# Designs tried in a protein design run: peptides against a protein of PDB entry 5HOI. Part 252

Target 1, 351 residues: chain A of PDB entry 5HOI
Amino acid sequence: FRYMPFSPAGTPFGFTDRRYLTMNEVGYVSTVKNSEQYSITVSFFDVGRFREYHFEDLFGYDLCFLNEKGTLFGQSKTGQIQYRPHDSIHSNWTKIIPLQAGERITSVAATPVRVIVGTSLGYFRSFNQFGVPFAVEKTSPIVALTAQNYRVFSVHYSQFHGLSYSLSELGTSSKRYYKRECPLPMSLPNINSDMKKDANLDYYNFNPMGIKSLFFSSYGDPCIFGSDNTLLLLSKWRSPEESKWLPILDSNMEIWKMSGGKETTDIHVWPLALAYDTLNCILVKGKHIWPEFPLPLPSEMEIRMPVFVKSKLLEENKAILNKKNEIGADTEAEEGEEDKEIQIPVSMAAE

## One batch from the design tools (peptide; made by RFdiffusion4, then SolubleMPNN)

Design b1_p24_5_s1 (from b1_p24_5, 14 letters changed)
Fold by OpenDDE base, seed 3:
Structure b1_p24_5_s1 (fold): chain B 351 residues (1-351), chain A 24 residues (1-24)
Amino acid sequence: as target 1 above (351 residues)
Amino acid sequence: DEERKERIKKTREKIKELAEEEEK
């Protein structure tokens, strides 16, 4: 196993000179190889709110986190981090994180009030937005981080115990845990089945945990989107005994329904954020499960728990069509039966 | 609500379009 640098919705280079370092609801950060240097561009979906900016990267930043106030960059091997505010009011700052031999920064996160650095040895380092350190804590090895306001969602990995998660709040005086290294019920990528396609192997080498993204919902609930294309939400995390992971969207099932029951192999959901009951995502067409250049416009998918069986939905939709044909109701006859969205019957939606 | 319905509809239309591109 190798700890790889993780950024939310980051993409590999593949065979190109370009990749996305990160993307979310705010925007996307791209990097381009220019000989021995990189050119980084920070782009925004709301072009009226923010001005796109670029800079030369002499360090080869492989970690990134974008928020509404700035962008955090990190270099996994050297321990260099840089915070760049989107406005010109606040200055950029740089810092070197001390790393032990073989230690790497595995993930970084930034909010308007906190900067967090996680490492392959489980060092959790917290700073304010100006790079002033608060604390260093030793945890299990960190593989992914996200943060919202004062809250941090961390994913940990152990070779013996698999994936775990923590949910913490970084107050002014103390760190509070809501969850501390609890089991994370997310499936790891299946190397034997999923690696049959070269594109999946490239992605696995970039991200061996298969975590496409993690974020907080608009309600402040931790969300994770794994290699199984299922969105998990941590519900009731304020009540330790009631807290549970909910599979709130099977994106493959939603693509299947919306395509009229077509078993497509080249349509992929790339997660950005969860706003209320809507997943903001990029729909990707092609061999690669990640978006290429240019970036498609974001799409919105309604969250739905995967409670339905494909065979039952097909049988019921066929029975509805047969009944409509018997009644002589004008079926809109020009779109083939296969091109119609698979409807959820009211009977099955009430169970 | 209507703007949300329209965005969900556009996503459905986009998935249909992308699924039809696989059959060509």
Scores: peptide ipSAE 0.363, ipTM 0.863, DockQ to the pose 0.889
Fold by OpenDDE base, seed 1:
Structure b1_p24_5_s1 (fold): chain B 351 residues (1-351), chain A 24 residues (1-24)
Amino acid sequence: as target 1 above (351 residues)
Amino acid sequence: DEERKERIKKTREKIKELAEEEEK
């Protein structure tokens, strides 16, 4: 197993000279390889609120985290990090994170008030927004980080225990744990089944954990989107005994319903954020499960618990169609039966 | 609420369109 640098919704280069370092509800960060240099562009979905900017990257940043106030960059091998505010009022700052032999920065996160660095040896480093250090903690190896305000969601990996997660709050004087290295019920990518397509091998080599993204919801709940295309939300995390992961969206099932029951293999959901009860995502068409260039406009998908069985939904929709045909109702809209969204019966939507 | 419903509807329309592109 090799620890790879993780950024939320980051994409591989593939066969191209360009990739997304990260993307979320705020915007997207792209990098283009120019010989020995990189050109980084920070773009925003709300063009009225923020101005796109670019700069030359001499370090080869492979880690990124975008928030509403700035962008954090990191270089996994050298330990260099850079924070760039979106405004011109605050100065850019750089820092070198001390790394041991073979240690890598595996993930970085930034909020308007905190900067977090996680490593392959499980060093958890916290800073304020100006790069002033608070603490260094030794944890299990960190594979992914996200943060909102003072809260940090961290994913850990052990060869013996698999995936675990922590949820912590970085106060001014101390770190509080709500969850500490608890089992994460997320499936790892299945090398034998998923690797039959070369495109999946390229993505696995880029992201061997299959974590497409992790974020906090607008309500402050930790969310993770794995290789199974299921959105998991950590419910009731304030009550340690009541806390559970909820599969709040099967994106493959939603694509299947919205396509009229077509077994599509080339439509993919790329997660950005959870805003209220909608997943903000990029709909991707093609061989690659990740968005290419140019980036499509974001789409909103309603969250729904995966309580439905495809066969039952098809039987019920067929029974509804047969009843409509027997009643001889002038359904003037002969939009072909194949073109209709698979309707969820009202009885199943109320459970 | 209405704006949200319209954005969800546009997502359905876009998925339908992308699914029809596979049959050509």
Scores: peptide ipSAE 0.364, ipTM 0.864, DockQ to the pose 0.926
Fold by OpenDDE base, seed 4:
Structure b1_p24_5_s1 (fold): chain B 351 residues (1-351), chain A 24 residues (1-24)
Amino acid sequence: as target 1 above (351 residues)
Amino acid sequence: DEERKERIKKTREKIKELAEEEEK
């Protein structure tokens, strides 16, 4: 296993000179290789709210986090971080994070009020939005970070214990834990089954945890989207004993339903954010599970717990079809019915 | 609410379109 730099919804270069460093509901950050340099572009989905900007990157930033106020960049090997406010009134700042031999920055996160740096040795470093340090804490090795306001969702990895997570709040004086290094019930990528396609191997080498993204919902609940294409939401996290991960969307199942029951292998969901009861995502067509260039427009998927079995839904839809045909609904509907979205029976939606 | 329903509908239409592109 190798600790790799993680950014939310970041993409590999693959065979290209360009990739997305990160993307979310605010926008997307791209980097293009130009010899030994990189050109970084920060783009926004709301073009009326923010102006796209670019700069030359001499450091090779491989970590990024975008928020509504600025972009945090990091270089995993050198420990350099840079925060760039979107507003030109506010100054950029740069800092070097001290790293031990072999230590890497594995993830960075930024909110309008906090900057967080996590490392492969489990150093958790917190700063304000101006790069003033608060504290350094030693945790289990950090593999992913996201943050909203004062809250931080961290994913940890141990070779012995697998994945764990923490949920913390970074106040002015102290860090509070809501959850501390609790088991994370997320499946890791299966190298033997999933790596039959070279594209999956490239992604695994880029992101061996298979975490496509992690974010907070609009309600402030931690969300994670793994290699199984299931969106997990941490419910009841304020009550440590009641806290549970809910599989709120199987995106493969939703694609299957919406395609009329077609077993597609080249349509992929790339998660951006959870707003209310909708997953904001990029629909990706092709061999790569990640979006290429240009970035498609975001799509919205309604969250639904995967309580249904494909075979049962197919049997029920066939039974509904047969009943409609028996009732003498005109024969012109037959050729166009395979192309209909597989409806969830109202009886099963209430269980 | 209506705008959200329309965006979800567009997503369904887009998934259908993308699924039909595999059969060609």
Scores: peptide ipSAE 0.364, ipTM 0.864, DockQ to the pose 0.908
Fold by OpenDDE base, seed 5:
Structure b1_p24_5_s1 (fold): chain B 351 residues (1-351), chain A 24 residues (1-24)
Amino acid sequence: as target 1 above (351 residues)
Amino acid sequence: DEERKERIKKTREKIKELAEEEEK
């Protein structure tokens, strides 16, 4: 296993000179390789609220985290981090994180009030938004981070125990754990099944954990989107005994329903954020499971627990169609049977 | 609520369109 730099919804270069360093509901950060340097662009979905900006990157930043106030960059090997506020009122700052031999920064996160750095040796470093350090903690090896306000969701990896997660709050005086290195019930990429497509091998080499993204919902619940294209939400995390991961969306099942039951393998969901009861995402068409350039406009999918079996839904939809035809209801549109959205029966939508 | 319904509808329309596009 090799620790790779992780950023939320980051994409590989593939065969191109450009990639997304990160993307979320705020915007997307791209990098283009120009000879020995990189050009970074920070773009926003709300063009009325924020102005796109770019800069030359001489360090080769491979880690990024975007929030509403600024962008955090990191270089996994050198330990350099840079915070760039979107507003010109606040100055950019740089810092070098001390790394041991073979240590890598594996993930970075930033909120308007905190900066977090996680490493392959499990060093968890916390700073304020101005780069003033609070603490250094030793944890299990960190593979992914996200943060909202004072809360941090961290994913850890052990060769012996697999994936675990922590949920912590970084107050001014102390760190509080709500969850500390608890088992994470997320499936890892299966090398033997998934690597049959070259595009999946390229993505696996970029992100061996298969974590496409992790974020906090608008309600402040930790969310993770794995290689299985299932959105997991940590419910009731304030109650240790009641806390559970909920599979709130199977995106492959939703694509299948919305396509009229077509078994497509070239439409992919790329997760951005969870706002209320909708997954904000990029719909990707093609061999690659990640968005290319230019970035398509974001799409919204309604969250639904994957309680349905495809065969049962097809049988029920066929029975509904047969009843409509028997009643002589003018099925106005001769939309082919394949073009009709697979409807969920009202009886099953109420559970 | 209506704006959300319209965004979800656009997502369905886009998935339909993408599912009708032949693999290039």
Scores: peptide ipSAE 0.364, ipTM 0.862, DockQ to the pose 0.731

Design b1_p24_5_s2 (from b1_p24_5, 14 letters changed)
Fold by OpenDDE base, seed 5:
Structure b1_p24_5_s2 (fold): chain B 351 residues (1-351), chain A 24 residues (1-24)
Amino acid sequence: as target 1 above (351 residues)
Amino acid sequence: SAERERRIRETRELIAKLAEEEEE
């Protein structure tokens, strides 16, 4: 087994000189190989809110994470990382992560307030948005990271125990765990069944875990999309005893239904984000399971949340609203913008 | 919302169209 650099919805080069380093609901980051150099472009879906930018990459960045405020880049072998704000107000910063012999950066994540680096030896390194370090923790080997605000979803791999996950919050002084190295009920790619197409072998060599993407939903729930094309959502993670993974979308079954029951092997879902009850994704037609160039416009697929999960999310949000209204009477304390009232669209309450 | 239902319909129409295109 070889630890490969992972970025959310990143694509391989294949037989081309270009690939996507990452993509999500904000946009997509592409890199083009030019001899010994790379040209990186950061593109956005909301062209009115953000301006596309590009730069020359002399390091060969193979890790990327895009958020609404900036882009984090990493080089898995050298330990080089760079944060580039989208605005011109804040300066770019660069640093080297110290790596041991054979250690690789396997994943990076960035929010407007945190930068996270995970390694093949299980070093979890946290920083603020300016690259000031908080802590170094030793965990099981990290294979994937995503983050939203102060929360981090990490995927770990052990040769003996398979896949596990952690969910943590990175406060100013301490790390809190909601989940710590719990079993992840995701199937690994099956080399014997899926490797009949050369394109599947190329993707497996790029991403041996088969994790197409991981993200937080608009409600702050950890989501993962594996090689089986099933979207898993971690429900009730605040209640350790009630927490469970929900298969909220089988994308192969949805393609089959929407095609009128046609057997098709050349239509693929490439996940970007989960917004309310819709998976934002790229629909891919062709031999490769990943999007090529140019990138198609994003599409929306409806998720099949169990009615009991919709009702409970509504109850939890109402309970959070009621608690805010009860506590909001006395203390003017600067409790940060974290719990923005996610207005559940009325459409989710009616179905 | 009417806009959400529109985008879901557009996705269904796109999948149907892509499933009518021959596998190259």
Scores: peptide ipSAE 0.397, ipTM 0.868, DockQ to the pose 0.522
Fold by OpenDDE base, seed 1:
Structure b1_p24_5_s2 (fold): chain B 351 residues (1-351), chain A 24 residues (1-24)
Amino acid sequence: as target 1 above (351 residues)
Amino acid sequence: SAERERRIRETRELIAKLAEEEEE
């Protein structure tokens, strides 16, 4: 087994000189190899909000994380990281992560307030948005990271225990765990069944964990999309004993239904984000399970599972809160309720 | 929203179209 650099929804070069370093709901980052150099382009889906920009990469960045404020780049072998704000107001910064012999940066994540670096030896390094370090923690080997605000979703791999996950919050003074190296009920790619097509071998060599992407939903729930094309959502993560993974979308089943029951082997879902009850994704036609160039426009797939009930309950609770505020009931109780996990009534969980 | 229903419909139409295109 070899630890490979992971970025959310990143694509391999394949037989081309270009690939996507990462993509999500904000946009996509591409790199083009030009001799010993790379040209990186940061593109956005909302062209009115952000201006596309490019730069020459002399380091060969193989890790990337895009957020609404900037792009984090990393070089897995050298330990170099660079943060580039999208605006011209904030300065770029570069840092070298100290790596041991044979250690690799395996994943990076960035929010407007945190930068996270994970390694093949399980070093978890946290920084603020300016690259000021908070802490170094030793965990099981990190294979994937994502982050939203102060929360970090990490995937770990052990030869003895397989895949595990952690969910943590990076406060100013301390790291809190909601989940710590708990079993992740995701299947690894099956080399024997899936590798019948050379394109699947190329993808496996690029991403041996088969994690196409991981992200937080718009509600702050950890999501993972594996090689089985099933979107898993971590529900009830605030209650450690009640927390469970929900298979909220089988994308192969949805393609089958939408095609009129045709067995299609050449239509693929490439996940970007979960916004409310809709998976934002790229629909890919062809031999490769990943998008090529040019990038197709994002598509939306409806999620039928209990997340839709959660959105309605959130809207109903907001409407109840707004009505209480209009009636002049004491405002002191309300600030503490926004972060309360909405208990789905048992009656609504049965639809 | 009507806009969400539109985008979901457009996705269904796109999948249906892509499923009619023969594997080259």
Scores: peptide ipSAE 0.397, ipTM 0.871, DockQ to the pose 0.535
Fold by OpenDDE base, seed 4:
Structure b1_p24_5_s2 (fold): chain B 351 residues (1-351), chain A 24 residues (1-24)
Amino acid sequence: as target 1 above (351 residues)
Amino acid sequence: SAERERRIRETRELIAKLAEEEEE
């Protein structure tokens, strides 16, 4: 088994000189081979909020993570990382992550407040947004990372135990685990069935785990989209015993329904993000399961899960809080209530 | 929102269109 560099919604080069390093709801990062160099472009879906920028990459960055404040780049073999703020007011910084012989950076993530580096030997390295290190932890081999604010969703791989996941919070003083190396019920790519098409072999060689993307939802729930084209959401993660993965969207089934029941083999969903109740994605037509160039406009698929309950309960809880504030009850709203998981009434969890 | 419902409809229309392009 070879650990490959993973970035959320990253695409292979295939037979081309260009690929996407990463994509999400903010935008997309592309790289083009130019002899011994690469040209990187950071593009945004909201062209009014951010200006597209490019730079020459002499290192051959093969890892990337895009957020609303900047872009993190990494080179899996050399251990070089670079953070580039979108705002020119903040300086770029570069760091070399010390790697052991045969160790690779397998994934990187960045939020406005944290930078995370995961390796093939299971070194989990945390930094602030300025590249100041917090900690180094030894875990099972890391194959994928994503982060939102202070929270990190990590996917681990063991040859003996398969896929596992962790959910952690990187405070100022300590790392808290909500989940620590728990089994991840995601199917691995089936080499024998799927490799009949050359395009699937190219993608497997690029991403042997078949993880197309992983992200946090707008509600802060960990999401993963595997090779089976099913969106999994981790529900009740604040309650360790109640935590479960929910298949919130079968994208193949949704394509089948929306096509009028046609067996389409060349329409693919490429996941970007989960909003409140919609999967933001790129619809791909063709042999390759990943988007080519130019990038199509993002599409929105409705998820059928009772996420409508979470939005209604949030609105109801806000309305209750606003009513309590109007009634002049000196109930010290403990600042900690925003982090309470909205209890979905048992009646709505059974539909 | 009405805009969300519009984007979801546009996605359905796009999938339907892309599925028709496989029969040519």
Scores: peptide ipSAE 0.398, ipTM 0.871, DockQ to the pose 0.553
Fold by OpenDDE base, seed 3:
Structure b1_p24_5_s2 (fold): chain B 351 residues (1-351), chain A 24 residues (1-24)
Amino acid sequence: as target 1 above (351 residues)
Amino acid sequence: SAERERRIRETRELIAKLAEEEEE
């Protein structure tokens, strides 16, 4: 097994000289190979908010993370990282991450307040937005990272234990874990069934975990979109005993329904972000499961929980409401900041 | 919102169109 560099919704080169390094709700980062150099372009979906910019890449950046304030680049083999603010008021900075023999940067993430680097040996490195280091922690091998504000969602891989995940908060003084290396119930790519198409082999060689993307929802819930085209959301992550992965969208089933029940093989969902109750995505037509050039406009898919999950959520929500009504009769106990558990909107329960 | 319902409908129409283009 080889640890590959991962970026959210990144695409392979395939047989072309160009690929997307990353894409999300903010925009997309492309790279074009020009002989021994690369030209990187940072593009935005809101063209009125940000100006597209480009630069020459002499290092061959293979890792990228885009946010509303800047773009983080990384080179998996050399350990070089670069942060480029979108605003010219702030200076770019570059740093070399020290790597051991055979170690690779496997993923990078950046928020307006944190930069995170994960490696194939499980080194988790945290920095502020100016590249000042906070800490180095050793975890299980990191295969993917995403971050929102101070929160980090990390995916880990062991040959013996498969996929695991962590959810942590990088405060000013300390790291807090909400989840630490818990099992991730995501299906890995099935080499025997899926590798019959050359396009699937190319994608597997680029991304052996089949993680098309991972992100935080607009509500701050960890989301992952695997090779099975199912969107998983981590619910109730503040309560370790109640936390569960919810299959909130089967994109193949939604395509099947929206096509009028046609067996389509050449329509693919490429995930960007989860905004409220809609998956922002690129609809891809063709042999490749990833978007080509030019990038199509983003589409919105409504989240539809499977009926069997929806019924359980309705029963659980009724049971919680009934318990709150029973307990609300007796104890005058202090209005502490009840961690308003972001209830999955009742609208997802109504259809 | 009416705008959300519009975008969801546009996605459905796009998928339907793309599915017809696979049979030709």
Scores: peptide ipSAE 0.395, ipTM 0.868, DockQ to the pose 0.587

